# Designs tried in a protein design run: peptides against a protein of PDB entry 3T6J. Part 14

Target 1, 375 residues: chain A of PDB entry 3T6J
Amino acid sequence: PIVESYIGFIESYRDPFGSRGEFEGFVAVVNKAMSAKFERLVASAEQLLKELPWPPTFEKDKFLTPDFTSLDVLTFAGSGIPAGINIPNYDDLRQTEGFKNVSLGNVLAVAYATQREKLTFLEEDDKDLYILWKGPSFDVQVGLHELLGHGSGKLFVQDEKGAFNFDQETVINPETGEQIQSWYRSGETWDSKFSTIASSYEECRAESVGLYLCLHPQVLEIFGFEGADAEDVIYVNWLNMVRAGLLALEFYTPEAFNWRQAHMQARFVILRVLLEAGEGLVTITPTTGSDGRPDARVRLDRSKIRSVGKPALERFLRRLQVLKSTGDVAGGRALYEGYATVTDAPPECFLTLRDTVLLRKESRKLIVQPNTRLE
Target 2, 372 residues: chain A of PDB entry 3T6J as posed
Amino acid sequence: PIVESYIGFIESYRDPFGSRGEFEGFVAVVNKAMSAKFERLVASAEQLLKELPWPPTFEKDKFLTPDFTSLDVLTFAGSGIPAGINIPNYDDLRQTEGFKNVSLGNVLAVAYREKLTFLEEDDKDLYILWKGPSFDVQVGLHALLGHGSGKLFVQDEKGAFNFDQETVINPETGEQIQSWYRSGETWDSKFSTIASSYEECRAESVGLYLCLHPQVLEIFGFEGADAEDVIYVNWLNMVRAGLLALEFYTPEAFNWRQAHMQARFVILRVLLEAGEGLVTITPTTGSDGRPDARVRLDRSKIRSVGKPALERFLRRLQVLKSTGDVAGGRALYEGYATVTDAPPECFLTLRDTVLLRKESRKLIVQPNTRLE

## One batch from the design tools (peptide; aimed at target 1 A83 G84 R267 R364)

Design b1_p11_3 (made by RFdiffusion4)
Pose (drawn by RFdiffusion4):
Structure b1_p11_3 (pose): chain A 372 residues (1-112, 116-375), chain P 11 residues (1-11)
Amino acid sequence: as target 2 above (372 residues)
Amino acid sequence: SVGTVFFEDEF
């Protein structure tokens, strides 16, 4: 459509429980030139789902070209203006017929070297160069194969299923599936507090995982003297964001104040656990003399160590999502999402530095439409 | 479930 639109109580992020949605609405025009660069990603999107750490029976049944667009925003009502979105928010529809992927083009043109804190004098160079371009990749993957992948196991009214039970097996356990989503049950209704952050984490992780693929970069025009940097800046940005996320964590209440930032911190912790000197957090000192930190990500160890930690992570997340296992999901997540002062990082002590170097986000003014 | 991405989180 020339004009793209949508509205309702949709994103559930701000409900302390995680079910009730916050009202919003948007009207934006579809840009053509930048969209083809996405529709390409849609065309070859079919194969990639099978590259995911879980078997094809643990994935959605068919596939689709649901849609991927680039929208110049006219009116976005509500609290915020996301860079990209995958909707509608009803999972059943995501599997049965389809969903949509939205990359807002003109919001980007808004958001783009001393404020590059927690990096090194190198790094921030590659950051300034490849951040913008890589942003499209991470968004495309986050939206398309982030939430585009995965399958829900639901018990329909009768004792039957939405799938064949005897032929489905859990790779982690080896048994046959003993858990699932029953009638009326949904992602938020079960995982609740964690559902948003957990699902986002999965999407981002698939983001990096498939951001390691030559094909996607060929779609975005990255290869050779190119294919490096963008991937690096992407991962580096992920780990840095994992550091900045401490600001949005409330230690007193042992509570996270956001899904994306918490999910980023979790991915950071998983990478730190992979160890092998791949990632480091150094309690340095800024030129101003105050405290500071430098995030060190060895790029040569990206495929040899980091990737395994990813696909094992995604495999677990997805496995627990399909069967709807909350116990394992939380135990696996809230354990990773835990914030403590234990070394050799001391996140409780780092958080202060993160707050000192903290940033306050900008404001996006919007135009109106007068009736003549 | 909804999937979203934010520039503030990215930058």

Design b1_p11_3_s1 (made by RFdiffusion4, then SolubleMPNN; from b1_p11_3, 3 letters changed)
Fold by OpenDDE base, seed 4:
Structure b1_p11_3_s1 (fold): chain B 375 residues (1-375), chain A 11 residues (1-11)
Amino acid sequence: as target 1 above (375 residues)
Amino acid sequence: SVGTVFAEDYL
């Protein structure tokens, strides 16, 4: 078999300032069959990057063909096991040297063990569809998240010699209509500048890219979905995200005004964006469970994903990218922390909903180390 | 630090 491994100080999620990496490593075997889908996605990456809602001047100057492989993990040493990885985590290296993507396929397969009776916060009419398409939609989301999420965008940089990697006279900020007024100086990085919000902000950007691009017919075709199946995959992917935004409240600590998980914070932010879009796109309804205790239901209007959801996400995603590219920490923090704020304000009453989420919390799944042998 | 989706978030 083809064996892949990595080891080192890689992920900084456990650093409050997003800078210090945790020592992590894995050993995995390449799944050639599943890798083929991601190879097709890579083949379309350059074209799909152009579909993202920012000018080419805010995208990488030169497309660098990345590697994307599906892996079956044999052993993973770290505090948490990912479903997907994009490395390196350094934006400067990503845009100048390239990057590699992996999907941890056998980790993703654990998601197939969803039990209908344990599936919270969905309408009964959506549960069977959700169970059917959760796995496939998650494959799409992870692929887009890693390759075209983390793998997209440019940082504007002034090097130690004072040279810019962009034309100061011609590049226009699409949000302001003005020339670029801020950038990363020598020694400044995404994590060093955006600090406490950097990890979650970037995850939010990547998740948003996934939702946005999964609407593109070419993406669904690459993953082998056509017709009604493709539309169902889209619906379930968006439904999963808005549900995840509600579930995310578990990871918020009201007493400290603190988020304990970067990805969940990101998903909550996306939920807030889609709720702000209004027009009945997303509805969270408090209900009463069969036990007589509080419950909730998330509804997503399928017919409004493209008409309402996509434009809202487009604007938000563009703002995320522009603020990231320009190193505008003040603007980025204002935007992101605004959506990440959890209050009990009507109509959503998120702190009350958090109590419901905690009440309905299920036991965590365990991932058990596999083994392999020659036959 | 920014290149992962943790499975436990979706499982």
Scores: peptide ipSAE 0.058, ipTM 0.815, DockQ to the pose 0.718
OpenDDE base, seeds 1, 2, 3, 5: peptide ipSAE 0.050, 0.043, 0.049, 0.049; ipTM 0.805, 0.783, 0.810, 0.797; seed 3 fails the geometry check

Design b1_p11_3_s2 (made by RFdiffusion4, then SolubleMPNN; from b1_p11_3, 4 letters changed)
Fold by OpenDDE base, seed 2:
Structure b1_p11_3_s2 (fold): chain B 375 residues (1-375), chain A 11 residues (1-11)
Amino acid sequence: as target 1 above (375 residues)
Amino acid sequence: STGTVFAEDYL
């Protein structure tokens, strides 16, 4: 078998400032059969990047074909095991040298064992569909998140010699209609400038890319979905995201006004964006469970994903990228922290919903590391 | 920036 190993100070999720890496390592075996869909995604990546809602001037100057492989993990050492990885975690290197993507296939497979009776916060009519398509929708979301999320966008930079990596006279900020007025100076990075929000902000951008591009027929075709199946995969992917936004409240600490997980904060932000879109796209309804205690239901109107959801996400995602590209920390922080704020204001009453989420909380699954044998 | 999707977020 083809063996891949990975070790070092790589992910910075546990650093409040998003800079210092946590020691992490794994050993994995390449799954060639499961890698085929990601190879097809890579083959379409250059074209799909053009579908993202920002001008080409805000995208990488040159497409560098990345590697994307499905891996079966034998051992993983770290505080959390990922479903997907994009490395390196440096935007400048991603722009100039390229990047690598991996999907941890056997980790994703663990998520398929969902019990219907334990599935919280969904309407009964959605549960079977959710169970059926959660796995396949994860493949789509992870692939897009890594390859076209983390793998997209350009940082505007002035180097140590004063040269710009963009044409100051011709590049226009699509949000302001003006020339570019801010950028990264020599030695400044995404993490150094955006600091406390950098990790979660980037995850939010990547997740948003996944939701946005999963609507593209070519993406669904690459993953082998057509017709009604493709529409169901889209629906479940979006449904999973809005549900995750509710579940995310577990990881908010009201007393400290802080989030304990970057990805969950990101998913809550996306939920807020989609709720703000209105028009009945997303509804969270407090209910009473069979035990007489608080419960809740998340409803997503599938007929409004393209008409209401996509435009809202497009505008939001474009703003995320423009603020990131221009190094506009003040604007980026205002936008992101605004959506990441948790209050008990009606109609959502998120702090009350948080109590419900905590009440319905299940024990997290433990992943036991496998071994191999000769057959 | 970061580049992972944690399985725990989906489990």
Scores: peptide ipSAE 0.062, ipTM 0.803, DockQ to the pose 0.741
OpenDDE base, seeds 1, 3, 4, 5: peptide ipSAE 0.052, 0.048, 0.056, 0.059; ipTM 0.793, 0.796, 0.805, 0.795; seed 3 fails the geometry check

Design b1_p11_3_s3 (made by RFdiffusion4, then SolubleMPNN; from b1_p11_3, 6 letters changed)
Fold by OpenDDE base, seed 5:
Order: structure tokens, then sequence, then C-alpha cells
Structure b1_p11_3_s3 (fold): chain B 375 residues (1-375), chain A 11 residues (1-11)
């Protein structure tokens, strides 16, 4: 078997300032069959990057072909086990030196163990479809999230010599119609500049890229989905995201006005964006469970994903990227914290919904080290 | 900076 490992101070999710890495490590075996799918995605990456909703001037100048491997994890040491990884966690290095992507395939497979009777917040008509396609849709989402999410976009930089990596006279900010007015100076990084929101903001961007690009037929074809199956994968991927946005409320601490998990905050933000789109795209309805206690249902209108959801996500995702590229911390913080704010304002009453989420919370699943044998 | 999707969130 081909063995892969990594170890060190890698992920900064546990640092409130998003800068200090947590010491972690894994040992894994390459899954050759699944890796082949990701290699096809890599082969299409340069073309797919052009489908993202920002001008080429906001994308990397030179495409660097990354590595993408599916891994079956034997052991993982850290505070949380990921489904996918994109490293290094430095945008400058990603842009100039390249990056590596991995999917933790057997970790993703744990998602297949969802029990129907325990599945919360979905309509009954969606449950079977959700269970069937949750895993496959998650494979798509993770692949896109890592490769084309974290692997996309350009930071505008002025180096120590005063040179810019963009043409100040010709590059136009698509949101303002004006020339670029802000950038990263020498020594400034994404994390140092955006600080407390950097991790969650970037995750939100990456998740949004996944949702946006999963609508592309070529992506679905790469993963082996066609026809009705492809449409179901899309639907379940989006449904999973909006459900996750509701579940995310568990990780909000009202008394401290803070989020305890970057990805969950990101998913809540996406939920808010899609709710704001209106037109019946997403509906969250408080209900009463069979036990007589509060419950809720999330509904996503499949027919409105492309007509309502995609445009809303496009606009939002473009704004995220533009603010990131230009180092506009004030604008970025205003945008992101605005969507990340949790209040009890109608119609959603998110603080009330949080109580429902906590009430319906399931026991934490345990990830257990596998037993490996030679054949 | 970020580079992972946590599986626990989807489980």
Amino acid sequence: as target 1 above (375 residues)
Amino acid sequence: MTGTVYAEDYL
C-alpha cells in the first residue's frame, strides 16, 4: 500500500486569532480507486476555475497543478478529524508554490451511517433521498471545497520593493466598478489581516464554491453521476448545507456572542444568504415533534436552486472573493459578521431555533481506529 | 488559515 502521513502545527481553527496551528498528525493509506476521480477533477480544475464568479484578474495568474489523493485514515491525532484537507495553509505559498489536497475517504464514509429515525429537521419525503445521496454528495462537496475552494482566488499584494502582482491601472473591482484601492502589504497575510474571522470566512468561501460548482455538469460527470442521479446529488448537497446551517446553531454561544466552530459558522452564514434570497428557496418551519416538544423542518425547493439559489450564491461568493483579494477587512468583517449574527428576530427567530436544535441534539459519534489486515 | 472540512459536522 501507499502510505501517506503528515504531522505538525497545521490547522489554526482552535486559535481565536486564526494564526497559531494546532499540533496534529495522521497516517493513512491511499485509496487508488477514489483517487482516480479526484485526478479527473484536477485535470479539469483549470477550466472549472474559470466558472467561478470573479474576473480572471481575481484568479491565480498561473495554474499550478495540485496533487489530490483519497486516503483511508488509519490513525488521526488531533482535536477534530477532517473530511478533507488542503495544505499548506498559507495563501502566498498556495499561489506561488502550489498545494496538496486530500480526501479522508473512510472518514467521509462514516456519514453513510446515518439512521433514518434519528435524522432531524428534514421533511419525511426528503429523508430517504438524503440518506441515499448524503455520502456521494459529500464526496463532491469535499473535492470542490478543497481543490477549487481553498485552491482558488488571488490575493493582491504589494511586495517589499513596492511592486504589485496586479495592474493597478486596468484591474477593476467588479463590485464597485472602480480601480483596486486596497491590497496586502509586505508581511500581511490572510490570517494576520482578517484575524478572528479569517478561518470561518475562508471556509464559507470554500463551501460556497462547492455548492456553486456542483451545479456544473462536468463536475457531476467526473464523479460518475448522470441524469436524475446527478440532479439528486445536487439537491442533497444543497439540502445538506442548509440543514447544516440550522445545526450550526449548536456551536453559537449567545452569552459570549461567539462561534465555537469555524465550519459551522460558515454554514450558518450560507443558510442566511440562501434565506435572504427568498422566493421560497429555503423554508425553516418550527414544528412539534411526536414527543410534544419543539422541533423544526428545513425545506429546500429543488426547482429554485438554479433560478434563485445560484444567483444569490454567485453574488455572495463574488463579494467574499473581492473583499479577500483586496484585503478589505472592514468590508469583509461587515459582510461576514452581518450574516453570522444570531438574533431572535422574526421570521426565523434563530435563538429560539437554537433551543430546538439543542433539544434535538444527538450524541456525538465516535470515530474508531480501523483494524487493518494484509490480504 | 483554513484547509479542512470537519467530518463531525456532517455526521
Scores: peptide ipSAE 0.043, ipTM 0.782, DockQ to the pose 0.750
OpenDDE base, seeds 1, 2, 3, 4: peptide ipSAE 0.042, 0.036, 0.046, 0.049; ipTM 0.775, 0.749, 0.786, 0.785; seeds 2, 3, 4 fail the geometry check

Design b1_p11_3_s4 (made by RFdiffusion4, then SolubleMPNN; from b1_p11_3, 7 letters changed)
Fold by OpenDDE base, seed 3:
Structure b1_p11_3_s4 (fold): chain B 375 residues (1-375), chain A 11 residues (1-11)
Amino acid sequence: as target 1 above (375 residues)
Amino acid sequence: MTGTFYAEDYL
């Protein structure tokens, strides 16, 4: 078998400033069959990048073909096990040297073990579809998240010699209609500038890319979905995201006004964006469970994903990218923290919903590392 | 930046 491993200070999620990596490592075996799907995605990546809602001037100047491999994890040492990885984590290196993507396939497979009776916050008529398509939709989301999420966008930089990596006279900010007013100076990085929101903001961007691009027929085709199946995968992917946004409230600490998990904060932000879109796209309804205690239901109107959801996500995603590219920390923080704010304001009453989420919290799943042998 | 999607959030 082909064995892959890494070890070192890799991910900075546990650093409040997003700079210091946690020491982690894994040993995994390449899953050749699953890797083939991601190879097809890589083959389409250059074209799919053009579908993202920002001008080419905000995208990488040169497409660097990345590697994308599905891995079956044998051993993972760290505080948490990912579903996907994009490395290196430095935007400058991604732009100039390229990057590698991995999907931890056997970790993703755990998603197939959802029990219907324990599935919270979904309408009864959505549960069977959710169970059926959660795994496949998650594969799509992870692939897009890593390759085209983390793997997309350009940082505007002025180097130590004063040279810009963009034409100051011709590049226009699509949000303002003006020339570029801010950029990264020599020694400035995404993490150094955006600091406390950097990790969650980037995850939000990557998740948004996944939702946005999963609507593209070519993406579904690459993953082997057509017709009604493709539409169901799209629906479940979006449904999973809005549900995750509700579940995310578990990871908010009201007393400290902070989030304890970057990805969950990101998913809550996306939920807020889609709720703001209105028009009945997303509805969260407090209910009473069979036990007489508080419950809730998340409903996503399938028919409004493209007409309402996509445009809302497009605008939001473009803003995320523009603010990231220009190093506009003030604008980026205002935007992101605005959507990440958790209050008890009507109609959502998120703090009250948080109590419901905590009440309905499921037991944490334990991931057990497998053994393997040659036959 | 970080480039890791943690599965525990979706499991």
Scores: peptide ipSAE 0.049, ipTM 0.798, DockQ to the pose 0.735
OpenDDE base, seeds 1, 2, 4, 5: peptide ipSAE 0.046, 0.040, 0.056, 0.043; ipTM 0.787, 0.772, 0.781, 0.768; seeds 4, 5 fail the geometry check

Design b1_p11_4 (made by RFdiffusion4)
Pose (drawn by RFdiffusion4):
Structure b1_p11_4 (pose): chain A 372 residues (1-112, 116-375), chain P 11 residues (1-11)
Amino acid sequence: as target 2 above (372 residues)
Amino acid sequence: AANAGDVYPVA
């Protein structure tokens, strides 16, 4: 459509329980030139789902060209303006017929070297160069194969299923599936507090995982002297964001104040666990004399160490999502999401530095439409 | 929900 639109109580982020949605609405015009560079990603999107760490039976039954667009925003009502979105928020529809992917083009043109804190004098160069371009990649993957992948196991009214039980097996355990989503049950209704952050974490992780693929970069025009940087800046940005996320964690209440930032911190911790000097957090000192930190990500070890930690992670997340296993999901997540002062990082002590170097986000003013 | 990227507040 020339004009793209949508509205309702949709994103569930701000419900302390995680079920009730916050009202919003938007009207934006579809840009053509930048969209083809996405519809491309849609055309070849079919194959990639099978590159995911879980078998094809643990994925959605068919596939689709649900849609991927680039929208110049006219009116976005509500608390915020996301860079990209995958909706509607009803999973059943996501599997049965389809969903949509939205990359807002003109919001980007808004959001773009001393404020590059927790990086090094190198790094921030590659950051300034490849942040913008890589942003499209991470978004495309986050939206398309982030939430586009995965399958829910639901018990329909009768004792039957939405799938064939005897032929499905859990790779982690080896047994046959003993858990699932029963009638009326949904992602938020079960995982609740964690559902948003958990699902987002999965999407971003698939983001990096497939951001390691030559084809996607060929779609975005990255290869050779190019294919490096963008991938690096992407991962580096992920780990840095994992660091900045401490600001949005409330230690007193042992509670996270956001899904994305928490998920990013979790991915950071998983990478740190992979060890092998791939990632480091150094309690440095800024030129101003105050405290500071430098995030060190060895790029040569990206495929040899980091990737395994990823596909093992995604495999577990997805496995627990399909069977709807909350116990495992939480134990696997809230354990990763835990914030403590234990070394050789001391996140509780780092958080202060993160708050000192903290940033306050900008404001986006919006135009109106007068009726003549 | 399923948002991608950062979210910016409305002025």

Design b1_p11_4_s1 (made by RFdiffusion4, then SolubleMPNN; from b1_p11_4, 3 letters changed)
Fold by OpenDDE base, seed 4:
Structure b1_p11_4_s1 (fold): chain B 375 residues (1-375), chain A 11 residues (1-11)
Amino acid sequence: as target 1 above (375 residues)
Amino acid sequence: SSIAGDVYPVA
């Protein structure tokens, strides 16, 4: 078997300022069969990057072919086990040296296990479809999130000698119509500048890329979905995200006005963006459960994903990227914290919904370390 | 960076 591993101070999710990495390591075996789909995605990456909603001037100057592998994890030493990984976590290195992507296949397989009777916050008519396609749709999301989410975009930088990695005279900010007015100075990084919002902001960008690009027929084809199946995968992927945005409220602490999980905060932000789009795209309805206690239902109108959802996400995603590229912390914080704010204001009444989410909270899932043997 | 799945530990 092909064995892969990594070890070190890698992820900074547990640092409030997003700077200090937590010690982590894994040992895994390559799943050759599952890696084939991701290899096809890599082969199309350069073209798919052009589909992202920002000018080429805000994308990496030179495409660097990354590696993407599906891994079956034997051991994972760390505080959390992800579904996918993009490394290194340094934008400068991603731009100049490239990056690697992995999907933790057996972790995903565990996550796919869902009991219909325990599935919360979905309409009954959606439950069977959701159960059928949750796994496959999340494979698509992981691939896009890592490869084209974390793997996309350019940071504008002025080096220690005063040279810029962009043409100040010709590059235009698509949001303002003006020349670029801010950038990263020597020694500044994404995490150092955006600090407390850096991790969640980046995850939000990557998740948004996944939703946006999963609408592209080529992506679905790469993953082996066509016709009605492709449309169902798209629907379930978006449905899963809006549901996750509701579930995310579990990880908000009202008393401290803070989030305890970066990915869930990101998913809540996306929910807010899609709710803001209006036109009946997303609806959250408080209900009464069979036990007589508060419940809720999330509805997504599949017919409005392309007409309403995509344009809203396009605009939001472009803003995320432009603010990231230009190092505009003030603008980025205003945008992101605006969507990440949790109040009890109508019509959503998110704090009330949070009580419902907590009431319906599922038991924590556990992953048991596997082993291998010779036969 | 990473994407968290359903089994990502609760913070």
Scores: peptide ipSAE 0.209, ipTM 0.832, DockQ to the pose 0.437
OpenDDE base, seeds 1, 2, 3, 5: peptide ipSAE 0.057, 0.178, 0.184, 0.043; ipTM 0.802, 0.805, 0.812, 0.749; seeds 1, 2, 5 fail the geometry check

Design b1_p11_4_s2 (made by RFdiffusion4, then SolubleMPNN; from b1_p11_4, 4 letters changed)
Fold by OpenDDE base, seed 3:
Structure b1_p11_4_s2 (fold): chain B 375 residues (1-375), chain A 11 residues (1-11)
Amino acid sequence: as target 1 above (375 residues)
Amino acid sequence: GSIAGPVYPVA
C-alpha cells in the first residue's frame, strides 16, 4: 500500500485570528480507485479555472499542476478530522510554488451514515434521493472545494521593492469598473488582514466554488455521472448545502454573537445568499413534528438551480474573490458579516429556527481509528 | 484549508 502522512502546525481554525496552527498529524493509505477520479479532475483544472466568475487577471498568472489523492485515514491526531485538505495554507505559496489536495474518503463514509428515520429537515420525497447520492455528491464537492476552491484566485501584492504583481493601468475591478485601488503590502497576508473572518470567508468561497462548478457537465463526467444521475448528484449537492446551512445554527452562540465552526458559518452564509435570490429556489418551512414539537423542512426547487441559484451564487462568489484579491477588508467584512448575521427577523426567524435545530439535534458521532491488514 | 462535515468538533 501507498502511505501518506503529514505532521506539524497545519490548520489555524482554533485560532480566533486564523494565524496560529494547531499541531496535528495523520497516517493514511491511498485509495487508488478514487484517486484516479481526482487525477482526472486535476487534468481538467486549468480549463475549469477559466469557468470561475472572475477575470483571468484575478486568477493565478501561471497554472501550477497540483497533486490530488484520496486517502483512507488510519490515524488522525488533532481536535477534528476533515473531509478534505488543501495545503499549504499560504496564498503566496499556492500562487508561486503550488499545492496538494487530499480527500479523506473513509471520513466521508462515516459522515453520511445517518438512517432514513433520523434524517431531519428534508421533504419526504427527497429523503431516498438524498440518502442515495449524499456520499457521491460530497465527493464531488470535496474535490471542487479543495482543488478549485482553495486552489483558485490571486492576491494582488506590492512587494517590498514596490513592484506589483498586476498591471495597475490595465487591470479593472469587475465590480466597480475602476482600476485596482487596494492590495496586499509586503508582509500582509490573507489571515493578517481579514483576521476573525478569514477562515470562514475562505471556506465560504471554496464551498461556493463547489456548488458553482458542480453544474459543469465535465465535472460530473469525471466523477462517472451521466444523464439523470448527474442531475441528481447536482440536486443533492445543492440540497445538502442548503440543509447544512440550517444545521449550521447549532454552531451559533447568540449570547456572544459568535460562530464556533468556520465551515458551518460558511454554509449558513450560502443559505442566506440562496434565500435572498428568492423566486422559490429555497424554502424553509417551520412545521410540527410527529411528536407535536417544532420541526422544519427545507425545499430546493431543482428547476431553478441553474436559472436562479447559479446567477445568485455567481455574483456572490465574484464579490468574495474580488474583495479577497484586493485586500478590501472593509468591503469583505461588510459583505460576509451581513450574510452571517443571525437574527429573529421574519420571514426566516433564524433564532427561532435555531431552537428547532437544537431540538432535533442528532447525537454526535464518534470517530474511531480503524485497522487495516494485508491478506 | 479543509472541508469539514457536521462531525467536525467545535474548534
Scores: peptide ipSAE 0.185, ipTM 0.815, DockQ to the pose 0.412
OpenDDE base, seeds 1, 2, 4, 5: peptide ipSAE 0.158, 0.161, 0.183, 0.038; ipTM 0.791, 0.799, 0.818, 0.765; seed 5 fails the geometry check

Design b1_p11_4_s3 (made by RFdiffusion4, then SolubleMPNN; from b1_p11_4, 4 letters changed)
Fold by OpenDDE base, seed 3:
Structure b1_p11_4_s3 (fold): chain B 375 residues (1-375), chain A 11 residues (1-11)
Amino acid sequence: as target 1 above (375 residues)
Amino acid sequence: SSIAGPVYPVA
């Protein structure tokens, strides 16, 4: 078998300022069959990057072909195990040297083994479809999230010599129609500037890329989905995201106005964006469970994903990227914290919904390291 | 960076 590993101070999710890495490590075996799908995605990456909703001037100047591999994890040492990884965690290195992506395939398989009777917050008519396609749709989401999410976009930089990595005279901010007015100076990084929102903001951008690009027929084809199956995969991927946005409330601490998990905060933000789009795209309805206690249902109108959802996500995703590229911390914070705010304001009453989410919370799953053998 | 659900405890 082909073995991959890494070890060191890698992820900074546990640092409130996104600067200090947690010491972690893993040992994994390459899944050749699943890796082949991601290799096809890599082969289309340069073209798919052009489908993202920002001008080429906000994308990397030169495409650097990344590596993408599906891994079955044997050992993982750390505070949490991800579904996918994009490294290195430095935007400058991603732009100039390249990056590597991995999907932790067996983690995905374990995490999403949900029994139908325990599946919360979905309409009964969606449950079977959700169970059927949750795994495959999440493979698509992970691939897009890592490769084209974390692997996309450009930071505008002025180096220590005063040189810019963009043409100040010709590059136009698509949101303002004006020339670029802010950038990263020498020594400034994404994390150093955006600080407390950097990790969650970037995860939100990556998740949004996944939802946006999963609508592209070529993506579904790469993963082996066609016709009705492709449409079901799209639907379930979007449905999973809006459901996750509701589930995310578990990780909000009202007393501290604090989010305890960057990805879940990101998913809540996306839910807020899609709710704001209106037109019946997403509906969260408080209900009464069979036990007589509070419950809720999330409904996504499949027919409005492209007509309502995509344009809303496009605008939001473009704003995220433009603010990131220009180092506009004030604008970025205003945008992101606005959507990340949790109140009990109607019609959603998110603080009340949080009580429902906590009431319906399942026991935390434990992931145990497997053994492998040659037979 | 990575994509993750809730933080899963690893043994």
Scores: peptide ipSAE 0.151, ipTM 0.809, DockQ to the pose 0.634
OpenDDE base, seeds 1, 2, 4, 5: peptide ipSAE 0.049, 0.124, 0.140, 0.093; ipTM 0.772, 0.796, 0.813, 0.769

